# Peptides against a protein of PDB entry 6JX3, part 90

Target 1, 85 residues: chain A of PDB entry 6JX3
Amino acid sequence: AEFRLRPEISVAQTDYGMVLLDGRSGEYWQLNDTAALIVQRLLDGHSPADVAQFLTSEYEVERTDAERDIAALVTSLKENGMALP

## One batch from the design tools (peptide; made by RFdiffusion4, then SolubleMPNN)

Design b2_p30_2_s1 (from b2_p30_2, 13 letters changed)
Fold by OpenDDE base, seed 4:
Structure b2_p30_2_s1 (fold): chain B 85 residues (1-85), chain A 30 residues (1-30)
Amino acid sequence: as target 1 above (85 residues)
Amino acid sequence: MYEPPSITRLRGPELFRTDIERGEVTVTPL
């Protein structure tokens, strides 16, 4: 399934990095650079596997660690109401 | 250096959405 943000979520680029804004609850979420990179690539239509490959090519991270990190982030984004299930 | 992805919930009212989008507001982490 495609990774999608919920309709009420807005994306802001700030001096602090990427921020997700929930227009329903008024909550704001800051993403670190790695999380922002993952979200951007997922929104562009890349699969989690594609993103894991990208991370291992750009950073000193093992493939299995990258895959687990991506999965954990996606789960967190869904559970916190930012991404559609 | 690789940093694991992280998200941080921030404290800020909806009234500041436009200002946040412009990068003009300091938001406090929870």
Scores: peptide ipSAE 0.546, ipTM 0.877, DockQ to the pose 0.271
Fold by OpenDDE base, seed 3:
Structure b2_p30_2_s1 (fold): chain B 85 residues (1-85), chain A 30 residues (1-30)
Amino acid sequence: as target 1 above (85 residues)
Amino acid sequence: MYEPPSITRLRGPELFRTDIERGEVTVTPL
């Protein structure tokens, strides 16, 4: 399934990194560098598997850990109302 | 060094709202 942010979510770039803004609830969510990288790649149309491969090539992280981390992030973004189910 | 991805709910959205309103932060609707 295609990863998409909900239409009410806006992206802001700050000195603290990427921030997601919910225009309905008024909530602000900060992403760390890894989360921002994953979200950017997913929004660019890369699959979670592609992103996992990228992470293992760029960082000292095992494939299984990268895959789990991506899945956990996507779940969190959906559960907190930032990404479409 | 690799850090696991994390998201953090920010407290004090007023600070960011002020920065947005002042044009110090660019917001892109999606």
Scores: peptide ipSAE 0.544, ipTM 0.879, DockQ to the pose 0.245
Fold by OpenDDE base, seed 2:
Structure b2_p30_2_s1 (fold): chain B 85 residues (1-85), chain A 30 residues (1-30)
Amino acid sequence: as target 1 above (85 residues)
Amino acid sequence: MYEPPSITRLRGPELFRTDIERGEVTVTPL
């Protein structure tokens, strides 16, 4: 399934990193640099596996850990109303 | 250093809106 943000979500680039705004609730969520990287690549159409490979090439992280971290982030984004199921 | 991905709910959305209104932040609806 394609990763997509909900239509009411806006993206802002700030000095603090990527911020997601819910246009209905007015809630703001800041992503750390790793989360922003993952979200950007997923939105560009990369698979979670592609993103995991990218993370292991850029950082000292094991593939399994990267995959788990990506899955946890996606779950969090869905549960907090930022990403579509 | 690798940091696990994290999201943080921001307090004071009005302050963030101020930064947007100043043109210091670009917002793109999706």
Scores: peptide ipSAE 0.542, ipTM 0.877, DockQ to the pose 0.246
Fold by OpenDDE base, seed 1:
Structure b2_p30_2_s1 (fold): chain B 85 residues (1-85), chain A 30 residues (1-30)
Amino acid sequence: as target 1 above (85 residues)
Amino acid sequence: MYEPPSITRLRGPELFRTDIERGEVTVTPL
């Protein structure tokens, strides 16, 4: 399944991190560094499995934990109107 | 150190929205 942001969402890179803005509602969210990394890689076409492997290679995190964290983030992005279902 | 991913709804002064609306930060529609 392709990870995709909703068309009304804009990405802003700030000194404080990645921000996602809904151009229709005006709602916006800040991503922490890990979330930003995950979103960037998913948008670049990497699978969640690829991203999990990347996280385990770069950080002290278990594969299962990385996979769960990615899934939770994706769910949150969908539920909060940033990513397409 | 690994920090689990998190998202935070922006509230308050809404500085980021203001900056975005002014074009003071790079925004990419996706």
Scores: peptide ipSAE 0.544, ipTM 0.877, DockQ to the pose 0.248

Design b2_p30_2_s2 (from b2_p30_2, 13 letters changed)
Fold by OpenDDE base, seed 2:
Structure b2_p30_2_s2 (fold): chain B 85 residues (1-85), chain A 30 residues (1-30)
Amino acid sequence: as target 1 above (85 residues)
Amino acid sequence: MYVPPSITRLRGPRLHRIDIRRGERTVTPL
């Protein structure tokens, strides 16, 4: 399934990292660098498996842990109204 | 160093942080 942000969500880059802003409510979430990297790659059309491979190639993280982190982040973004189900 | 993903929402004077690996939600004053 394609990872997509909800249409009311805008992406902004700040000094503290990526921010996802709901244009209707004015509510926003700041992503840490790892979360931002994951979201950026997913939005670029990379699969969760591709993102996990990228993380393991660049950082000291096990593949299983990277996959779990990605899945849990995606779930959280959906549950908190930023990503489409 | 790999840092697990986290997301943080601003709610009034508080930050609501979700640490993805812990499934933990914490609220910290700004």
Scores: peptide ipSAE 0.672, ipTM 0.913, DockQ to the pose 0.538
Fold by OpenDDE base, seed 5:
Structure b2_p30_2_s2 (fold): chain B 85 residues (1-85), chain A 30 residues (1-30)
Amino acid sequence: as target 1 above (85 residues)
Amino acid sequence: MYVPPSITRLRGPRLHRIDIRRGERTVTPL
């Protein structure tokens, strides 16, 4: 399924990284650099597999670990109201 | 060096960090 943010979520770039802001609740989350990179790539239409390949090419991380990190991040973003199910 | 993803809630009297690999949440007072 396509990764999408909820319609009430806005993306802001800050000096400290990407922030996802809920325009309804006023809650916002800062992503670390790795989380921001994953989200950006997914929003650009890359599959989780594409993102995992990218991470393993740019960083010293195992493919299975990258895939697990991506899947867990996506789950967390959904559960915390930032991404559509 | 690869750093696993994390997200941190900035609203409220406490920081709420989710470390993706740990599956745990850390709360730090502001």
Scores: peptide ipSAE 0.671, ipTM 0.913, DockQ to the pose 0.570
Fold by OpenDDE base, seed 1:
Structure b2_p30_2_s2 (fold): chain B 85 residues (1-85), chain A 30 residues (1-30)
Amino acid sequence: as target 1 above (85 residues)
Amino acid sequence: MYVPPSITRLRGPRLHRIDIRRGERTVTPL
């Protein structure tokens, strides 16, 4: 399944990291660098498996941990109204 | 160094950080 943001969500790049703004509510979420990296790669069309491979190649993280982090982040973004189910 | 993902919500005067590995929401005082 393709990872997509909800249509009311806009992306802003700030000096403090990626920000996702809900244009309806005015609520926004700041992503840490790792979360931003994951979201950017998913939006660019990389699979969760591709992202996990990237994380393990660039950082000291086990494949299983990277996969769990990606899956849990995606779930959180969906549950908090930023990503489409 | 790998830092696990986290997201921080701002709504009005309230900050809420979600640490993805913890499944935990922490209110951060401003």
Scores: peptide ipSAE 0.670, ipTM 0.912, DockQ to the pose 0.571
Fold by OpenDDE base, seed 4:
Structure b2_p30_2_s2 (fold): chain B 85 residues (1-85), chain A 30 residues (1-30)
Amino acid sequence: as target 1 above (85 residues)
Amino acid sequence: MYVPPSITRLRGPRLHRIDIRRGERTVTPL
């Protein structure tokens, strides 16, 4: 399934990194560099498998750990109202 | 160095951080 942000969510690049802002509530989440990288690649149309491969090629992380991190982040973004189910 | 993903919500004077690997949520004053 395609990773998509909810329509009320805006992406901003700040001095503190990527921020996801809910235009209705005014609530926002700041993503760390790794979370931002994952979200950016997913929004660009890469699959979770592509993102896991990218992380293992760029960083010292095991494939299974990268896959778990991506899946858990996506779940968290859905549960916290940033991404569509 | 690889750093696991985290997301941090700002609500008023508090930060609410979720460390993705731990399932941990921490609220810290700004």
Scores: peptide ipSAE 0.666, ipTM 0.910, DockQ to the pose 0.533

Design b2_p30_2_s3 (from b2_p30_2, 12 letters changed)
Fold by OpenDDE base, seed 3:
Structure b2_p30_2_s3 (fold): chain B 85 residues (1-85), chain A 30 residues (1-30)
Amino acid sequence: as target 1 above (85 residues)
Amino acid sequence: MYTPPSITRLRGPRLERIDIERGERTVTPL
């Protein structure tokens, strides 16, 4: 399934990281560097498998851990109203 | 160095940080 933000969500870049703003509710979330990296690559059209490969090549993280982190982040973004199911 | 992903609600019904930990999440009130 394609990763997409909800239409009411806007992306802002700040000196402290990526922020996702809900234009309807006014809620907004700040992503840490790892979360921002994952979201950026998914939005660019990379698959979760591509992102996991990238993380393991650039950082000291095991493939299984990278896959779990990506899946959990995506789930959290969906549950908190930022990403489409 | 790798840090697991986290998201922080800066505005909403409550301020919370959600730390993603190997498929789990930890919610910390702010």
Scores: peptide ipSAE 0.603, ipTM 0.889, DockQ to the pose 0.910
Fold by OpenDDE base, seed 4:
Structure b2_p30_2_s3 (fold): chain B 85 residues (1-85), chain A 30 residues (1-30)
Amino acid sequence: as target 1 above (85 residues)
Amino acid sequence: MYTPPSITRLRGPRLERIDIERGERTVTPL
């Protein structure tokens, strides 16, 4: 399934990292560099498998760990109202 | 160095960080 942000979510790039703002609630989230990288690649149309391969090529991380990190992040973004189910 | 993904919620005076480490979620107040 395609990863998509909810329509009310705005994306901003800041000196402190990527920020996601809910325009309805006023709640916003700052992403660390790894989370931002994952989100950016998913939004660009890469699959979770593509992102995992990318992470293992750029960083010293095992494939299984990268896959679990991506899945957990996606789940968190959905549960916290940033991404569509 | 690889750092697991994390997100920090900002809501009024309330700040919390959600650390995602190897599929586990930890919520830490800031």
Scores: peptide ipSAE 0.570, ipTM 0.867, DockQ to the pose 0.746
Fold by OpenDDE base, seed 2:
Structure b2_p30_2_s3 (fold): chain B 85 residues (1-85), chain A 30 residues (1-30)
Amino acid sequence: as target 1 above (85 residues)
Amino acid sequence: MYTPPSITRLRGPRLERIDIERGERTVTPL
């Protein structure tokens, strides 16, 4: 189960965070720092479990909370047309 | 300090922010 962006989605870095741009529709979404960190690590091939471990090691967040946050973010990215199912 | 993830649609059919809060998603119109 690999996390992938849809082929029409481009990534841009801005002063206000990561932006995901749909090259077909022109829609774009800004990610906050946490969302960007999660997406970056997933795109690098880390599993959601790896990302959760990373978050708990870097921040004061419980493992279960990190896992839930990651899962909900991934769902949102899929439902809003940025990530492949 | 940990902040839960959020995404904000800046262009599209509706401008909105989605806040992730412990697996729950809250949509806020902009």
Scores: peptide ipSAE 0.628, ipTM 0.892, DockQ to the pose 0.945
Fold by OpenDDE base, seed 5:
Structure b2_p30_2_s3 (fold): chain B 85 residues (1-85), chain A 30 residues (1-30)
Amino acid sequence: as target 1 above (85 residues)
Amino acid sequence: MYTPPSITRLRGPRLERIDIERGERTVTPL
């Protein structure tokens, strides 16, 4: 399934990193650099497998850990109302 | 250096951080 933000969510780049803003509620979430990188690549159309490969090639992280981190982030973004199921 | 992904919610007078790798949530009053 394609990773996609909910229609009410906008992306803002701030001095503190990527922020996802709910235009209806006014709530927002700040992403750390790693989370922002993952979201950016997913939104660009890369698969979770592509992102995991990228992380393992650029950083000191095992493939299994990268896959778990991506999956957990995606789940969290869905559960917290930022990404579509 | 690799840092696990995390997200931090601003909701009213509170920040809520979710450590994605650890599956932990921390709520901190502002």
Scores: peptide ipSAE 0.540, ipTM 0.863, DockQ to the pose 0.574

Design b2_p30_2_s4 (from b2_p30_2, 14 letters changed)
Fold by OpenDDE base, seed 1:
Structure b2_p30_2_s4 (fold): chain B 85 residues (1-85), chain A 30 residues (1-30)
Amino acid sequence: as target 1 above (85 residues)
Amino acid sequence: MYEPPSITRLRGPELYRTLIRRGEVTREPL
């Protein structure tokens, strides 16, 4: 399924990293570098499987761990109102 | 070094500091 942010979410790049801004609630969320990388690749049309493969190629992380981390992030983004279900 | 992905809700002083150091809004989501 396609990963999408909610329409009210804006993306800003800051010296602290990627920040997601909710235009309705005024909530702000900072993503660490790994989360930002995952979100950027998903928004660019890569599948979670593609992203997991990428992470294992670029970092010292096992495929199973990368898959779990991506799934957990996506769930968190949905639960906190940043990503569409 | 790999760090697991994380998100942090910004409040108070950390939000203020982030806004001071803000860059460009780079995208609207689709």
Scores: peptide ipSAE 0.556, ipTM 0.871, DockQ to the pose 0.254
Fold by OpenDDE base, seed 3:
Order: sequence, then structure tokens, then C-alpha cells
Structure b2_p30_2_s4 (fold): chain B 85 residues (1-85), chain A 30 residues (1-30)
Amino acid sequence: as target 1 above (85 residues)
Amino acid sequence: MYEPPSITRLRGPELYRTLIRRGEVTREPL
């Protein structure tokens, strides 16, 4: 399934990184650099597999760990109301 | 160095509004 943010979510860019804001509730979350990178690539239409490949090429991380980390992030974004199920 | 992805919940809309007013944050609705 395609990764999408909920329609009420806005992306805010700060000097400290990416922030996701719920325009209805006013809740918002800061992403670390890795999370921001993953979200940006997913929103650009890359698959989780593409993103995992990218991470392993740019960082000293094993493919299995990258895949797990991406899956965990996506789950967290869904559970916390930022991404569509 | 690689860090696992993380998200951190921030407090209330007021801090965000303050950052917007100061031009420290650019909002882009999706």
C-alpha cells in the first residue's frame, strides 16, 4: 500500500529538522534526521525496499535492520495519527 | 553515523504558532 500522510497533517521545516503537525488537534511531532529521510522518500513514491537499499548504501546499517526500522517508523506514524492506515 | 528513526511528541499548538510567527518554521499542508 502507498504511504500517505493524513490530510490534516502538515509538514513543517525547521532549522532542527522536520515536524509533522495535525492541523485539527494541534499535536505535532519532531522527526530525527533518519525518520525525516525515510518519510521524504516514501512520500516521493519510493517503496520501503527502495528506502532500505538507500539507507544501507549511505550508512553502516544492515539491510534487515533498515527494513525493521522503516517498518517500525511507519507503524508509529500510523498509530500516532500522522499516516493513513 | 546511522541512528534509528525516531519521532518525538511536542507540546501544544502554542509553541508551534510561536515558531511560525518568528519564521523559524515553514508550514506546508499536505
Scores: peptide ipSAE 0.554, ipTM 0.875, DockQ to the pose 0.256
Fold by OpenDDE base, seed 4:
Structure b2_p30_2_s4 (fold): chain B 85 residues (1-85), chain A 30 residues (1-30)
Amino acid sequence: as target 1 above (85 residues)
Amino acid sequence: MYEPPSITRLRGPELYRTLIRRGEVTREPL
């Protein structure tokens, strides 16, 4: 299934990167550059596998590490109420 | 350099204070 944010989540771009805002709770989540890049690519319709390939082409990271990092991030976004299951 | 992805939970005022402290933002970012 495609990666989607929950309806109550808004995306804000700041001088220091992407921030996710929960409009119901007022809670903010600050993403580092790598997390923001992953989320942006997923929202654009790329698969986790596509994103892993992209990361290995742009950064000095092993494919297996990129895959694990993406999976962990997606899990965190779902568990913390930012992404739909 | 590659950094593993990370997310940090904040409240609005905490984010604002962080951005102001870094000296590159002079107003509320959101």
Scores: peptide ipSAE 0.559, ipTM 0.873, DockQ to the pose 0.267
Fold by OpenDDE base, seed 2:
Structure b2_p30_2_s4 (fold): chain B 85 residues (1-85), chain A 30 residues (1-30)
Amino acid sequence: as target 1 above (85 residues)
Amino acid sequence: MYEPPSITRLRGPELYRTLIRRGEVTREPL
């Protein structure tokens, strides 16, 4: 399944990292650097498996941990209304 | 150093608009 943000979500870049804003509700969320990197790669069309491989190549993280972290982030983004189900 | 991904809810749209006004934020609709 393709990862996509909801159409009402805007992306902002700050000196402190990526921020997502819901233009309808006015709610917005700051992503840490790892979350921003994952979201950018998913939006570029990489699969969660591709992103996990990328994380293990760039950071000292185990593949299983990377996969769990990506899945948890995607769930959070969907539950908080930023990503389409 | 790897940190697990995290998201943090921010307080309100006025703070966001203030950051944009100050040039600390650039917005791109996606």
Scores: peptide ipSAE 0.550, ipTM 0.871, DockQ to the pose 0.257

Design b2_p30_3_s1 (from b2_p30_3, 12 letters changed)
Fold by OpenDDE base, seed 1:
Structure b2_p30_3_s1 (fold): chain B 85 residues (1-85), chain A 30 residues (1-30)
Amino acid sequence: as target 1 above (85 residues)
Amino acid sequence: SLADVKARPFEPVETIETGRHTSISKHPPL
């Protein structure tokens, strides 16, 4: 299924990296560079499998680790109210 | 080369709840 942020979530770039802000509650989460890269690729329409392949091609990371990190990130963003289920 | 690209270090994924804020200023990417 398509990865999408909830409509109340805004994306901002700061001196500390990418931030996701809930415009209703005011809560915000900071993403490190790896998390931001994954989110950007998913929002651009790439599948988790595509992103895993990209990460293993561009960085020193094993496929299994990349897949686990992507899955965990997606789950966390959904559970924390940032991404649509 | 592709080998050189794949040699780049991988920083583990992290997300951090930073709190509540009414607005966030947007800055150019670092």
Scores: peptide ipSAE 0.252, ipTM 0.680, DockQ to the pose 0.038
Fold by OpenDDE base, seed 2:
Structure b2_p30_3_s1 (fold): chain B 85 residues (1-85), chain A 30 residues (1-30)
Amino acid sequence: as target 1 above (85 residues)
Amino acid sequence: SLADVKARPFEPVETIETGRHTSISKHPPL
């Protein structure tokens, strides 16, 4: 399934990293650099499998760990109101 | 994270360690 942000959420790039801003409440979430990289690639249309392959090629991380981190991040973004189910 | 991380100067309300190398931090409106 396609990864999409909720319509009230916008993306901002800052000197401190990627931010997901709720345009209604003004609350926002800062992503660490690895989380931001994952979200950017998912929003560009890459599958979680594509992203996992990218992470293992770019960094010294095991495929299983990359897959687990991606899945957990996506779940958290959905549960915390940033991404659509 | 897998790369160098820059920390913002504002205290987050909540930080969630989503994975071994990933985290998200909630902030109130500025």
Scores: peptide ipSAE 0.440, ipTM 0.807, DockQ to the pose 0.406
Fold by OpenDDE base, seed 3:
Formats: sequence, C-alpha cells, structure tokens
Structure b2_p30_3_s1 (fold): chain B 85 residues (1-85), chain A 30 residues (1-30)
Amino acid sequence: as target 1 above (85 residues)
Amino acid sequence: SLADVKARPFEPVETIETGRHTSISKHPPL
C-alpha cells in the first residue's frame, strides 16, 4: 500500500531537523537526517525497495540493513500515529 | 565513481518524541 501520513500530521523543517506534528494531540517527533530522507522519498512515491536501492548506492550501508531500517521506520511511524496503517 | 558515492557515511535511522504542544485554560475572576 501507498505510504501516507495521517491527515492530522503536519511536516515542519526546523533548524535541527524534520519534525512531524500531530495537530490533534499536540505530540511531535523529530526525525534525524536518514529518517527524514526515507520519509521524503516514500512520500514522493518511491517504494521501500527503491529507497533501499538509493541508500545502498549513496551511503555505506548494505541492502539488508537498509531494508530492515526502512521497515522498522515505517512500523514506528504507524505505531506512533504519524502514518496511516 | 560509485565507490566514492557509496563511501559516504550512513547515519542510523532515528525518531525521537520531542514534546507536546499544549494550551492554557482561561477563567474569569471570581
């Protein structure tokens, strides 16, 4: 399924990184640069496989590690109420 | 080269709950 943020979630770029804010609860989460890059590419319509290929081509990370990190991030974003299930 | 590109360091994925925005209640004087 397509990766999407929940409708109540806003994205903000801060001096210290990307932030996701829940406009209803007020809870907000900061993403580090790697997490932000993954989220941005997923939101742009790239598949997790596309993102894994991108990461392994651009950074010192193996394919299996990239895939695991992407999957874990997506799971966390859903569990933390930022992304749609 | 691809070797040069792939040599860039990888920072592990991290997410951190950084806070909660709240508002204060207003009450008229008694």
Scores: peptide ipSAE 0.263, ipTM 0.671, DockQ to the pose 0.032; fails the geometry check
Fold by OpenDDE base, seed 5:
Structure b2_p30_3_s1 (fold): chain B 85 residues (1-85), chain A 30 residues (1-30)
Amino acid sequence: as target 1 above (85 residues)
Amino acid sequence: SLADVKARPFEPVETIETGRHTSISKHPPL
């Protein structure tokens, strides 16, 4: 399934980076540059595997570490109510 | 080159709950 944010979530770019705001609860979360990059690629329709390949090609990171980071981020966003299951 | 790009440092993924936003509305003093 495609990675998608929940419909109540708004995205904003700030001086501190990408921010995800829950319009219902008011909770908002800041993403660092790496997290934002992953989210942007996933929202563009790339698979986690695509994103892992991208990260390993562009940055000093091993494939296994990239995969783990992506999976952990997706899990966190779902658990925090930002992304759809 | 791609090798040069590959050498760029990787910043670990982080997400941080930064707060709770509320809208404030004002009404006449009745």
Scores: peptide ipSAE 0.279, ipTM 0.690, DockQ to the pose 0.033

Design b2_p30_3_s2 (from b2_p30_3, 12 letters changed)
Fold by OpenDDE base, seed 4:
Structure b2_p30_3_s2 (fold): chain B 85 residues (1-85), chain A 30 residues (1-30)
Amino acid sequence: as target 1 above (85 residues)
Amino acid sequence: SLAEVMARPPQPVRTIRTGRRTSISQHPPL
């Protein structure tokens, strides 16, 4: 249930946004600012439900859309080897 | 994000994006 990055993944803040770097392969992924916000809150220990509530309070987005976006992002991070299953 | 578009940053291997620009309105981070 706890969202965690894989041990080989590091977070870098760049002038162009948040980057997740695989220290083994050197492959890196850039996040758009909304994705970065979600990841940051999840890493801080907020639940997906907490994050969905936060997004709906900050942006004009429906709760169900926020929930789907968070779920899709988490899935992508796991499938691309950045987050632990 | 606006910075991503306007500054033409070096291309990462991949980019992960979430949220639709039109769905998340009120000047959301892109």
Scores: peptide ipSAE 0.046, ipTM 0.570, DockQ to the pose 0.136
Fold by OpenDDE base, seed 2:
Structure b2_p30_3_s2 (fold): chain B 85 residues (1-85), chain A 30 residues (1-30)
Amino acid sequence: as target 1 above (85 residues)
Amino acid sequence: SLAEVMARPPQPVRTIRTGRRTSISQHPPL
């Protein structure tokens, strides 16, 4: 399934990192650099498996840890109303 | 517009972070 943000969510780049803004409520969430990288790649159409492979290639992280972090992030984004289910 | 929404009174900023809460690593970046 394609990873997609909800239509009311806007993406902005700031000096402090990527921000996801809900245009209706005004609530916004800041992502750390790794979370931002994951979201960017998912939005570009890469699968979670592709992103996990990328992380293990670019950084000193185990595959299982990368997979867990990606899954947790996606779940969090869905549960907090930023990503479509 | 996004600029108009950003001009509204700020809401509490929430942060989503990857990695384990009990540790930090040099890579991937924080």
Scores: peptide ipSAE 0.057, ipTM 0.566, DockQ to the pose 0.147
Fold by OpenDDE base, seed 3:
Structure b2_p30_3_s2 (fold): chain B 85 residues (1-85), chain A 30 residues (1-30)
Amino acid sequence: as target 1 above (85 residues)
Amino acid sequence: SLAEVMARPPQPVRTIRTGRRTSISQHPPL
């Protein structure tokens, strides 16, 4: 399934990292650099499998760990109302 | 991230982070 942010969510780049802003509530979430990288790649149309491969090529991380971290991030984004189910 | 640590601005209302505190051999940026 395609990863997509909810329509009320906007992305902002700050000097300290990526921020996701809910335009309705005014609540915002800051992503650390790794989370931001994953989100950016997913939004660009890469699959979670593609992103996992990318992470394992860029960092000393096992494929299974990369896949788990991506899945956990996507789940968090959905549960916190930033990404569509 | 290192930039975030160095600047130490006020914390956002919510933060989402990947990775465990001590889980990766080559630690990715915070």
Scores: peptide ipSAE 0.045, ipTM 0.568, DockQ to the pose 0.103
Fold by OpenDDE base, seed 1:
Structure b2_p30_3_s2 (fold): chain B 85 residues (1-85), chain A 30 residues (1-30)
Amino acid sequence: as target 1 above (85 residues)
Amino acid sequence: SLAEVMARPPQPVRTIRTGRRTSISQHPPL
């Protein structure tokens, strides 16, 4: 299944970083730059495997570490009600 | 509101980061 945010979640790019706002509760979450990069690539239609390859090409990171970081982030976004299951 | 978030420094309920504790490069993104 493709990665998607829940319909009530809005994305804002601020001078202080990327923010995800829940329009129902008013709560919002800040992403660090690496998390924002991963989310942006996934929303653009890249697979987790594509994103892992991208990270290993752009940064000095092992493939296994990149894959684990992406999986953990996706899980967190789903568990915190920001991404669709 | 979204407008408020755009207008001032965000005050998030929480921050989501990569699970990494070590740098992914000499100059990693935050």
Scores: peptide ipSAE 0.060, ipTM 0.579, DockQ to the pose 0.190

